# Peptides against a protein of PDB entry 5HDT: the designs that were tried, part 167

Target 1, 163 residues: chain A of PDB entry 5HDT
Amino acid sequence: MVVKTFMDMDQDSEEEKELYLNLALHLASDFFLKHPDKDVRLLVACCLADIFRIYAPEAPYTSPDKLKDIFMFITRQLKGLEDTKSPQFNRYFYLLENIAWVKSYNICFELEDSNEIFTQLYRTLFSVINNGHNQKVHMHMVDLMSSIICEGDTVSQELLDTV
Target 2, 163 residues: chain A of PDB entry 5HDT as posed
Amino acid sequence: MVVKTFMDMDQDSEEEKELYLNLALHLASDFFLKHPDKDVRLLVACCLADIFRIYAPEAPHTSPDKLKDIFMFITRQLKGLEDTKSPQFNRYFYLLENIAWVKSYNICFELEDSNEIFTQLYRTLFSVINNGHNQKVHMHMVDLMSSIICEGDTVSQELLDTV

## One batch from the design tools (peptide; made by RFdiffusion4, then SolubleMPNN)

Design b2_p30_3_s3 (from b2_p30_3, 16 letters changed)
Fold by OpenDDE base, seed 4:
Order: C-alpha cells, then structure tokens, then sequence
Structure b2_p30_3_s3 (fold): chain B 163 residues (1-163), chain A 30 residues (1-30)
C-alpha cells in the first residue's frame, strides 16, 4: 500500500507532495529505520528512495541528522544485494536502480558528514559486488560511485582508497 | 553542490514498472 502510493506519485505534483508529507516524515522515524524485520526495513528503504525521487531535487527531511540516518540506513540495506538468489533481490535491485537514477545521495553533499556517508556507500557496494550480478546492477553501482566522485568538491583519501 | 535530479517521464515509468514487478513477486510469496 505505502510503496504503491509513492510509486505512483509524480515529482511535479505539489498537491500530492503536500498530502503525503507527513507519511514521508513518519517513514523516516526510528520506528521504521530500526524496525526488527529486515523485510520491513527493505520496504522502508524503497519507500524512502521513492520519496527522494518525488521530492527531488530537495527532500522533505530538513534535519541533517535525520538525512544522515536515512542514507546510512539505505546504505545498510544495499548489503542485501550480495545474495542474487534472495527472494527479495528484485526489491534490492529496485532500491539500487532508484537511488542511482535519482542520484539521491547528492543530497548528502550538504551534510557535514557527507564523507562518512559516501565512504560507507563505497564500502558497501564493493563488499556486495560479485559476478552473480547482471550488467545493470554493475552499471548502477558504478554510476553511484562515479556520480559522487564527479560531483563532490573534495574526496577524502579514505574514499579514494576504495576506488 | 549537486542535488538529486528530477527524472524524465521515461525513467519514472521504468522505475514504476520495476517497483510493480517486485510487488507482484512479493504477493506471490505471501
């Protein structure tokens, strides 16, 4: 229900954005980000990805700490890409594809801890990438990493070491 | 500083399709 709601929402629909703003904020709560069920967390991550898509180029989350939490959360979910045979792999793939296309992590450039977020993203992607992934998965992973390198003013040595 | 991008209609439709696909799979598993 929630996933479908955000899936069908247009980026240019201000009325819908206003209508579901509270839901977007609620989905970023600790209740969901720290939910004990991994499948729920994955669903939440997909919803959050859609939220970033819908509200692009901005985000409904104004708190830098909250944004950091969200992106660290999304990054953690990407670990699920490691198992290509998982029943949830397609949802993990959607998450990856969404954030890659939207370039959602670009929002993190305004955050003080952007380097931490990007470093974790790189580490996660490199940890899960394997030969079982199809070309599109690899492409999105590379696109995510490349976008950060290209758009960032500065890249930490730690981040560069992961490339 | 860069921001997230507004997707094209084509990209939106593709993502919607992908989202629908895994939702259908999820329903079959349940």
Amino acid sequence: as target 1 above (163 residues)
Amino acid sequence: MAKAKVLTEEEKEELKKKNKEFLEIEEKIE
Scores: peptide ipSAE 0.266, ipTM 0.772, DockQ to the pose 0.678
Fold by OpenDDE base, seed 1:
Structure b2_p30_3_s3 (fold): chain B 163 residues (1-163), chain A 30 residues (1-30)
Amino acid sequence: as target 1 above (163 residues)
Amino acid sequence: MAKAKVLTEEEKEELKKKNKEFLEIEEKIE
């Protein structure tokens, strides 16, 4: 029900955004973010990516701590991109493509711990990128990193060292 | 300050098509 609800929703549907706000908030709970099943966590990450897509340019999550938890969670899921032969690779690709297109991580610029989030993202992407990835995967990874560098007000030395 | 962007209709539809492939695992959450 959760996936079907969000994947069919449009960004310009304010009525639906308000209706499913509670569902979006519930999906970001510890129950889902710390779910023991890796496939469930991947699905949760994809749903969260859809939520950011739907509610763009804003987010339904107002707590800085919750937003940090969500993006750190999404970043951890991106590690699954490393194995291009995985049966779940297409879902990891969806996650990457979604967050790259939506520029969801731009929400993190308002967070106090933005540099930490971006550093972990860059480390993860550089860790998983390999020659087995097609041009589209590489393009999205580069686009995601470049957008943060170009649009960020400040870049820490630690982040620069990672790049 | 940078914000997330609103996708075009084409981009939205493309993502929706891909996401439909994952509905088989929805039951794991329910």
Scores: peptide ipSAE 0.270, ipTM 0.784, DockQ to the pose 0.462
Fold by OpenDDE base, seed 3:
Structure b2_p30_3_s3 (fold): chain B 163 residues (1-163), chain A 30 residues (1-30)
Amino acid sequence: as target 1 above (163 residues)
Amino acid sequence: MAKAKVLTEEEKEELKKKNKEFLEIEEKIE
């Protein structure tokens, strides 16, 4: 399984990072980002989260457009956090916890459309947050949003209105 | 500007544990 492969990789291993670079690039292709199967998209999102973990502080993707597509894609997957009773909830939780801990969205600060990405992230999180979520889920959501606000040099009015 | 960070060993282990958990669940429902 691709998810397992990246999960087991050492973030500090340059050798492994080089070995799986092609796979990382392949996972960011339109084939996977626009895959019709919801479960496949979730797995892809988890893999991408691990890729950002492994290649931190930088991303293996050089195209700003590709990076934007990836983070918008990940953001869309976070909608699955709404149903806490879903059999896939634990995987959605994994996605949230990963991106919150890694602060992977910080990569977006270098993108021209960073405010759009962050705004969409905030809107998504606020749309799915509910009383059925445990404390850890809430903490990760708040941590993710707070980190972006604190680290950002500028925040659009649209983003401020969302908060 | 801010960048992604390197996780602690504890955080890495927790993520691995979480990953294993949902993989096991998926095998049961297949």
Scores: peptide ipSAE 0.254, ipTM 0.766, DockQ to the pose 0.650
Fold by OpenDDE base, seed 5:
Structure b2_p30_3_s3 (fold): chain B 163 residues (1-163), chain A 30 residues (1-30)
Amino acid sequence: as target 1 above (163 residues)
Amino acid sequence: MAKAKVLTEEEKEELKKKNKEFLEIEEKIE
């Protein structure tokens, strides 16, 4: 029900965004971000990606610490892209495609720890990218990284070394 | 500063389609 709710919600529906704000906050709780089930964590990440899509261009989360936790969490889930034969690969693909299309990580530019988040993202993407990925996966990875490089005001040396 | 973007209707529908494929595990978090 929760996943379907956000999946069907439109970015232009201010009424629905206001109505489900508390649900969005609940999904970002430690209960879900630290859930012991890997499949549940992946589903949570997909839901969070939908939330960022719905509330774009702004995040519904006002706490910088919470935003950092969320994006670090999403970044950790992207490690699952390395196994192209996994039954859950389509879910990881959805996560990647969503955050790439929405450019959700651009929200992180306003965070104090943006460089840490972007560094972790780049390290993760480069660690999982392989020849088993199809062109669409590669395209989304490139789009995601390029958006951050091109639209960022500054890029840390550590991030440049990763690229 | 860079911002997230609003998707087209086509992009929204495509993502919705893909998300529906794995909704069966939603009960684990309800």
Scores: peptide ipSAE 0.201, ipTM 0.754, DockQ to the pose 0.467

Design b2_p30_3_s4 (from b2_p30_3, 17 letters changed)
Fold by OpenDDE base, seed 5:
Structure b2_p30_3_s4 (fold): chain B 163 residues (1-163), chain A 30 residues (1-30)
Amino acid sequence: as target 1 above (163 residues)
Amino acid sequence: MAGPKVETEEEKEERKKKNKEFLEIEEKIS
């Protein structure tokens, strides 16, 4: 399982990072980002989250457009957090926990469309947040949003209106 | 401005513990 492979990989595993770099690039292809199967897309998102962790503080993706596509993709997957009773919720939780832990969205600060990405992230999180979520989920959501606000040099008015 | 996190050894261990919990849940679901 590809998810387990990246999950177990450490940031200092240089040999493995080199070995799986091509796979990391493949997972960001349109084939996977636009895959018709929702479960596949979720697994891809989890892998991508770990890829950002493994290769931190830099992403292996060099194209700004590709990075935007990836983060917009990940953001769309977070909508699945709404259904707390779904059998896939464990994986959605993993995704949320990972991106909050890694602060992977901080890569977006250097992107031209960073405000769009962050706005969509905030809107998505606020759309799915509910009282059915446990404390850990709420904490990760808050941590994710707070880290972006605190680490950003400037916050657009659009973001302020969203929050 | 801080980028994505470079884990300390303690953070790495914590992550691995969380991963183990995740996998245990996955085994129950599957």
Scores: peptide ipSAE 0.608, ipTM 0.934, DockQ to the pose 0.825
Fold by OpenDDE base, seed 1:
Parts: C-alpha cells; sequence; structure tokens
Structure b2_p30_3_s4 (fold): chain B 163 residues (1-163), chain A 30 residues (1-30)
C-alpha cells in the first residue's frame, strides 16, 4: 500500500525520497484529487500529508496552483472528522495529527491565496468540532490553528475577524 | 516565519510510536 510506504519513510531517507518523487507528483494529479471514491481520496490525503512531512521543510510541488489545490483538497477531507463513530475515523485522525505535527499548511503563507486556504481550514475545523471528540483531537485542531495564527506574518486581521 | 517541521530524533521516535498505534487500530478494524 502506498500509504504505508510513505508512512514508514523518514525525512533523511534521501535515496527513497528521490525514488518516490515521481509518485508523489502523480498523487497530486487531478485523477487522485478528484477521484470519485471517498475512501480513495482520504488515503490520497494521508499520503500527501506524509509527503509534506518527508520533504519538509520544502514541498516537492513547485506550482502555487497545485499547492492550493492540494491544501484545499486536504481541507475538504477533514470534514470527515465530524463522525467519530466512522470506521474511517482512524484515518481522519491520522490526517489531522500529521498536518498539525508537520505544520504543512505553513507552506501556504507564500501563496497568493493563503487567506482563502486558511479561511476554509478554520471554517472546516469549527464545523466538525464537537463534544464527541477526545482531548487529543481538540488539541490537534487548536495546534493547527494556533500555529498559523502565531507564525503567520501575513495573516490579515480580516481573516481573523471571519473566524 | 517557521515552515514545515524538520524532526528531531525524539520527535521521530514519537511519530513512529503514533504510527504504530495507527496501524494497530487499522488491523483491528480490517
Amino acid sequence: as target 1 above (163 residues)
Amino acid sequence: MAGPKVETEEEKEERKKKNKEFLEIEEKIS
């Protein structure tokens, strides 16, 4: 499984990073980002999250438009966190934990549409957060949002007012 | 402005533990 391959890969695995670079690029294609199967999209999101981890602090995706598409895609997947009883919740949790841990959204600060991306992220997180979530989920959500607020020198007051 | 994280050895180990927990759950529900 491709998901496990990237999960097990470390940031200092230079040979593997070079070997799987093409695969990483293909996973960001419209074929996968717009895949009709919800479960496939979730797995793709998890892979992409690990790709951002592995290649940190840089992303292998150089196109601003592609980066925007990816993060908007990941944000859409986070909606699945609302159902804590779902069999897929474990994977949604992995996605949340990973992106909070890696601070992958920090790449978006350099994007022209960063405010749009962050706005959608905040709205999504606030829409799915509920009392059914344990403290770990809440912590990761807070960490994800606070990292963007605290480390972002480009976050506008207008964006903060919309949250 | 800080970018994506480069892990320390301790953070790497912690991530590995979390990955193990994730896989254990996946195995149970599969």
Scores: peptide ipSAE 0.612, ipTM 0.935, DockQ to the pose 0.819
Fold by OpenDDE base, seed 3:
Structure b2_p30_3_s4 (fold): chain B 163 residues (1-163), chain A 30 residues (1-30)
Amino acid sequence: as target 1 above (163 residues)
Amino acid sequence: MAGPKVETEEEKEERKKKNKEFLEIEEKIS
């Protein structure tokens, strides 16, 4: 399982980071980001989340457009948090927890379309947040949103209205 | 602006625990 491979990898695993770099790049290809299977896309998102963790503070992706695509992709997956009773919820939780933990979206501050990315993230989170979520889910959502607000240089008016 | 974080040893251990919990749940669901 590719997800487990990246889950087990630490940030200081230099040899492994070099070994799996090509795989990391491949996972960000259109083949995976636009994969027709929803479950595959979720697993890809989880891997990408760990890739941002492993290679922090620098992403292995050099293209700003690719980075935007990835984060918009991850944001779309977070919509799955809406159904707390889904068998896939555990994986959606992992994705959320990882993103909040790593602060991976902070890479987006250097992107031209950062406000668009953050706005979509906030819209998605507020769209799916509900009273059925446990304290941990709420905490991660708050952590994710607050981190971006506190550490960002600028926030769009739309994002401010959403918050 | 702070970027993605570099984990401390304590944070790394905490993450490992969370990962273990995740995998245990996955095994029950599958």
Scores: peptide ipSAE 0.619, ipTM 0.937, DockQ to the pose 0.844
Fold by OpenDDE base, seed 2:
Structure b2_p30_3_s4 (fold): chain B 163 residues (1-163), chain A 30 residues (1-30)
Amino acid sequence: as target 1 above (163 residues)
Amino acid sequence: MAGPKVETEEEKEERKKKNKEFLEIEEKIS
């Protein structure tokens, strides 16, 4: 399982980071981002979340357009958090927990289209948040949004006010 | 500006603990 491979990899695993760099790049290809299988896309998102963790504080992706595509892709996957009874909810939770913990979206501040990405993220989170979510899910959602708001200062606050 | 997190050893262990819990759940449903 590719997900497990990246899950077990640490940020200081320099040799492995070099070894799996090509795989990381391959997972961000249109083949995977636009894969027709919803479950595959979710697993890809989980891998990408770990990739951002492993290579933090820098992303291994050099193209701003690719970074935008990836974060828009991850944001779309977060819609799956709406169904707490889904068998895949555990994986959606992992995705949420990871990106909140790592603060991976902070990479987007360097992108020209950061406002679009953050706006879409906020809208997605607010659309799926509900009373059916447990306290941990709510905390991760708050942490994720708060990290962006705190780092983005007035810009992020304005985005929040418009959502 | 602060980028993505660089984990301390304590945070690393916490993450690994959470990952273990995740995998245990996955084994039940997969």
Scores: peptide ipSAE 0.614, ipTM 0.936, DockQ to the pose 0.783

Design b2_p30_4_s1 (from b2_p30_4, 16 letters changed)
Fold by OpenDDE base, seed 2:
Structure b2_p30_4_s1 (fold): chain B 163 residues (1-163), chain A 30 residues (1-30)
Amino acid sequence: as target 1 above (163 residues)
Amino acid sequence: KYSVTTKPLPPPFSEEEQKKLSKQIVEESH
């Protein structure tokens, strides 16, 4: 049970983390990241968010290119936050809450293209923010963005223009 | 660098829904 496994696993489950490492790697394959079904992609994003939570502070993904692909992928899924009336909004909320709480995007500071990733994230968040969002959604969005700003040594002009 | 959690966040899915979604992932993995 893949979804429940990652959702229920905590960071102290060392044996389980090792056991499901291959599955975590498989979920980050192009097959899933480029899956034609949007519902599958959203589910994969939630699982990936949990994977980052579980394996924090060390992500199981070692390839910089793969990490970039993953976070760009997650960022694309966050576009679904725009429709607060969607029956799947709770999944988008879960994704947002998770990545904000874990501060998973901070892994991107190790990447050469971190500015590109953060820029796309901020653009996406600002594009979906609306008055239909409750306080919790707004708080998570602010928390996510502020965490990146606070830990970042420098911010590109493009990112500053986005904010 | 990023947060250390002591427990997972509460999932937005019921146990039944999680099972259904898990099956979807497994099926697509083959």
Scores: peptide ipSAE 0.152, ipTM 0.752, DockQ to the pose 0.072
Fold by OpenDDE base, seed 3:
Structure b2_p30_4_s1 (fold): chain B 163 residues (1-163), chain A 30 residues (1-30)
Amino acid sequence: as target 1 above (163 residues)
Amino acid sequence: KYSVTTKPLPPPFSEEEQKKLSKQIVEESH
């Protein structure tokens, strides 16, 4: 059970982390990242979020290009937060809550294209944020963006303009 | 930079729903 396994897994479970490493890598394949079904993509995003949590502070993905693809993918999924009445909203909320708490996007600071990733994230969040969101959603969005700003060594003007 | 979590965040769905979701992902993995 992939979803349950990743959701329940502890960061200190080294044996389990090794066991599911290949699965983690598989979930980041183009097959899933470019899957035509939005529900599948959402599930994948949630799993990826948990993977980042489990393996924090080190992602199992060693390729900078792959990491970029993943976070750009996750960013695209966050657009689903726009419809608060969607039956899938709670899963989008889970995604948001997870990445905000784990600060998974902070892995991107090691990437050359971090500014692009963060810019797209901020643009996406600001595009979906609205008064229909409850306080928790707003808090997670703010926490996510604030952590990046506060922990970043440098922030591009483009990113600043987005905020 | 990264938060250390000692336990996962509580999921917004039941255990049964989690199982169903897991099955869906596994099915798509094949």
Scores: peptide ipSAE 0.145, ipTM 0.760, DockQ to the pose 0.057
Fold by OpenDDE base, seed 5:
Structure b2_p30_4_s1 (fold): chain B 163 residues (1-163), chain A 30 residues (1-30)
Amino acid sequence: as target 1 above (163 residues)
Amino acid sequence: KYSVTTKPLPPPFSEEEQKKLSKQIVEESH
C-alpha cells in the first residue's frame, strides 16, 4: 500500500525509509508525473509530498532536473484547489497542508531554476485562491509563499511582480 | 532549508480508500 505507507511513515523510520527508497524513486518517474489520469497524478503528488516530509531535510532525488520536474508537477496539481466541492478536495488540501508545513519547496533554492519553480507556484496559487476557501487553506497558501520570500536571497523581478 | 518534523500528517481518506488507490498505483507501475 504505497499511499498508506508514506502517509504513516515518520522521519525517524530509517529502516523503512531505506526499504521504500526505490518506490520513492519510482513514483517520481515520468510514468507517474505524466500519468493521464488526474486522480492518479493527485495521489502521486500526495505521496511525493510525503516523501519530502519523510526524508527532510534531504530528498532521495539527487538529480536537479528530477527535482524540478517533481515540483513543477506538484505545482500543477495545486490547481485542483480551485474546486472546493470536488470529491478530491481533501487530497488537494492534504497536499497543500503538507508542502506548506514541511516547506518542501525550499529545497528548490539549491536548484538553478528555482525562480522558475517559485514563479509557477505563485502564479498557480494566485490563480486558485478565492474567498470560497476556508481560513486554513488561506493560511497554508500564505505560509507557503511567505516562507519562500523570507528565505530567498535573490528573488527575480518576475517573481516579485506576481506578489 | 525545509522543516524537520516529527509530526506525520493524518491521511485524509479511509483505509479502504487508501487501499484501493494504492492498489491502482502499484498495478499500473508493474
Scores: peptide ipSAE 0.096, ipTM 0.725, DockQ to the pose 0.073; fails the geometry check
Fold by OpenDDE base, seed 1:
Structure b2_p30_4_s1 (fold): chain B 163 residues (1-163), chain A 30 residues (1-30)
Amino acid sequence: as target 1 above (163 residues)
Amino acid sequence: KYSVTTKPLPPPFSEEEQKKLSKQIVEESH
């Protein structure tokens, strides 16, 4: 029960975190990140978001390349927020709410390609935001972007131009 | 560094759907 397990797991459950470490690593494999089914990719993204939530502040992924792949992957999934009438919208909302609350993207500041990741995130969010989104969606998007700007030590001109 | 949180995030789908989706991931893993 992968999905249910991660969604229900408490951040303070150290024993469970240890048990599911291998599963967390497996879900971040190229097999899932490059899965051809968009519904599977969305599900994987939600699980990855939950993994960051559960393991915060110590993510189980230590490879900079893997972290980059994961966040670029999550960013691509956020495009699904564009259609509020989609049957899958609530799952995209879950993804947004999670990453905004946990501030998962803040781990990217440790990555060499952080500016690239943030630029893609901002471009994606601005491309999907529309009047059909309720106040909560807008607030989560703003919170996510503002947190990165305020906490970032270095912000590229490209990122500034995107905002 | 990212935030520590214990705030519950209710899933967007039922327990039944969660089980089905979990099964799907497991099946894809094998």
Scores: peptide ipSAE 0.184, ipTM 0.770, DockQ to the pose 0.082

Design b2_p30_4_s2 (from b2_p30_4, 14 letters changed)
Fold by OpenDDE base, seed 1:
Structure b2_p30_4_s2 (fold): chain B 163 residues (1-163), chain A 30 residues (1-30)
Amino acid sequence: as target 1 above (163 residues)
Amino acid sequence: MYKVTTKPLPPPLSEEEFEEVSKKIIEEAH
């Protein structure tokens, strides 16, 4: 059970992290990131978020290009937050809550294209936020965006214009 | 930098739902 295993895994369990390294890498492959089924992509995004949670503050992905692909992929999935009545909303909420709490996007500061990633994230969040979202959803979105602004050494004008 | 945590997040899905979704991923991976 891939999803359940990652969700329940203790961050301090080095043995488990070692065992699931190959699976973590496999889930970040183009096969899954470009999967035609939107439900599969959402599940993959949740698993990737869990992987970042488990391996924090480190990450099993060392390639800057791969990290960019992953976070751009996760950002695209967050568009599903727009409809609170969707049967899949709870999974989108889980994704948001996870990445906001773990501050997973902070790893992107090490990437050359960090401003692009953050800009896309902000645009996505502002495009989906609506009055149907409860207080927790709003707080997670604010926490996620505020953390990036406050911690960032460099913020592009484009990103500032988006906020 | 990441926030370090030892706590898993509560699952948004029931056990049954997790199993169904997990099967879908596993089937695609094999």
Scores: peptide ipSAE 0.026, ipTM 0.619, DockQ to the pose 0.081
Fold by OpenDDE base, seed 2:
Structure b2_p30_4_s2 (fold): chain B 163 residues (1-163), chain A 30 residues (1-30)
Amino acid sequence: as target 1 above (163 residues)
Amino acid sequence: MYKVTTKPLPPPLSEEEFEEVSKKIIEEAH
């Protein structure tokens, strides 16, 4: 089971990282990023988050355009955090917890369009934050956003306007 | 930049759901 393997993999498994590199690359294909099933897309996002966790501080994706597509894709999935009563909320929580803990978005600093990515992330997070979220959700959201601000050399006015 | 994690996070989905996507991944990989 490929997806489960990614979830169980840790950063010390160099041999496994090399073995599953091709599968990790395929997860970032348009086939998965544009999959018609929203549940599949959510799972793909979680798997991608785990891939970034496993390969941190590097990523198996070398194309800047592909990395942008991935993080824009993950950002779109985070919209699902809005409905705290959703049966899939735990999956969205996992996604948030993972990317916040790993600081996955920080790899975007290497991208030319980093400001666009961060702006979309912040807009998305602020759009979904509500009183139904527990303290852990709020903490992860704050941790994710603050990490980007703290490590960024500059923040665009557009991003500042979003906050 | 990244936090180093040595412990896997709990899986967010059921085994059945993972298997479904895994099959698609394998199919795409061929």
Scores: peptide ipSAE 0.030, ipTM 0.658, DockQ to the pose 0.086
Fold by OpenDDE base, seed 3:
Order: structure tokens, then C-alpha cells, then sequence
Structure b2_p30_4_s2 (fold): chain B 163 residues (1-163), chain A 30 residues (1-30)
């Protein structure tokens, strides 16, 4: 119920986005990012994805370290895509679809550790992608990775080695 | 970045509302 509320949020004016700053900051706290329950972490990731959707192409986080933590966190959640029969798969799908469509990771280009983030993303996606995934999942994974490659000025050798 | 705007955003949550939402998120996760 509550999670659906976040999922139902649509992008609004820049002024109205300011109203959600506190919520965005709370969701990015260690309490949520390091929550021991994986299902809670997944829900948090979905909410964070929605926050990025709302604020795109900007981010409500000023700290590069915090942004890195968030995207590394989201990346870790994407590992859940490996089990297509999981009761939570639809939420993992939502997460993937959201970040792929919004191109949320493109915010990371402004981060010093962008290559690390992208490398971990690619490694994660390649680790979970399998023939059990339907065409939409594959499409979103490809879209997510290709967008980063196409918009990046340079791709590190480490990232290239991952691909 | 793609944008999808079909309806206005809901009103922001107060601190109290956020706590309740947090509890519900945790509850729904179990």
C-alpha cells in the first residue's frame, strides 16, 4: 500500500520537488541503506528510484559520497533479478525498469567514482542475466548499459573488461 | 532523461507521516 504510493508519484515542477527533500534524505540514511531485511532494502531501492525519477535529471543529494552509496546500494539490490520465480521479482523488475527508463545512473557521470559504479552495475547485470528473463528484462538491462556507454566520454579499461 | 507526468505529485509527508510510512514499508516487506 505505502510502497505503491511512492510508485504512483509522477514528476512535478521543480518547486514542488523541494517538498520531498526531507523524505529523500531519510530514505538515503544508513538505517534504510543498511537495513538487515532484504525485502525492506528492495522497497527502499524502489523508493529511491522513484525519487530519482521525480528529480531527474537532477538529484536531491549534494554529497558525492552519498550518491555513490545510493547507486552502489541500488546496484546490490539488482542482484535479486537472478531469481525470476521470487515473490519479489516484480519489484525487482520495477526497479530495473525505472532506472533504465529514467537513466538514473547517468547522474553518476558527475562523480569521481563513476567508473567504479558503472563497473559494478555491469558486473551485477551480467551476473544475473539469464535465459529465464523475458524480453522486457533483457531490453531494460541492455538499455541501461548502452545508455551509459553512449553518453560516457570515456570508458575505463576496467569497465571494458567487464563487458 | 525521460519524464513521465500523468498526475500531480501527492502532498509531502510530515515527519510523523514518514514514520508511519516507514513502519508500513517494513510491515509490507514481511
Amino acid sequence: as target 1 above (163 residues)
Amino acid sequence: MYKVTTKPLPPPLSEEEFEEVSKKIIEEAH
Scores: peptide ipSAE 0.025, ipTM 0.611, DockQ to the pose 0.201; fails the geometry check
Fold by OpenDDE base, seed 5:
Structure b2_p30_4_s2 (fold): chain B 163 residues (1-163), chain A 30 residues (1-30)
Amino acid sequence: as target 1 above (163 residues)
Amino acid sequence: MYKVTTKPLPPPLSEEEFEEVSKKIIEEAH
């Protein structure tokens, strides 16, 4: 499984990480980000999360527009966390756990549209959180949101209104 | 607790292998 391969990759040396630059760019193409199948998009999101994990605290993407597209894409996939009975919930959980641990969204602070990205993230998380989620899911959601608030220099009024 | 992998990275993919990876991703999603 492609996702399993990425999951088995650790944060290796900078030279080793360079070996996967082309793969990272390929997975961020419109073919994958705009794929019509939601399960494909989820798998792609997990792979992208692993890429951010491997390259943390940096990213192999140099285009601010591309980074925005990727994080908006990942945010949209998090909507799948709502259904805890889904056969794909384990992958949604992995996505959440990964981005929370890595603090992947913190790279967005350098983007001009960071507030838009964070606002959409918060709205998405609050829209999907429910009583069916266990303590671990809630912890990851809180960890993800608190990291952004605590490390961010500026929080927009729109984001404050979302919370 | 957060998961951390310690396995070595797999060999880098060639350009020709990207198409196979793409197909596999699509196939695994079905």
Scores: peptide ipSAE 0.022, ipTM 0.579, DockQ to the pose 0.196; fails the geometry check

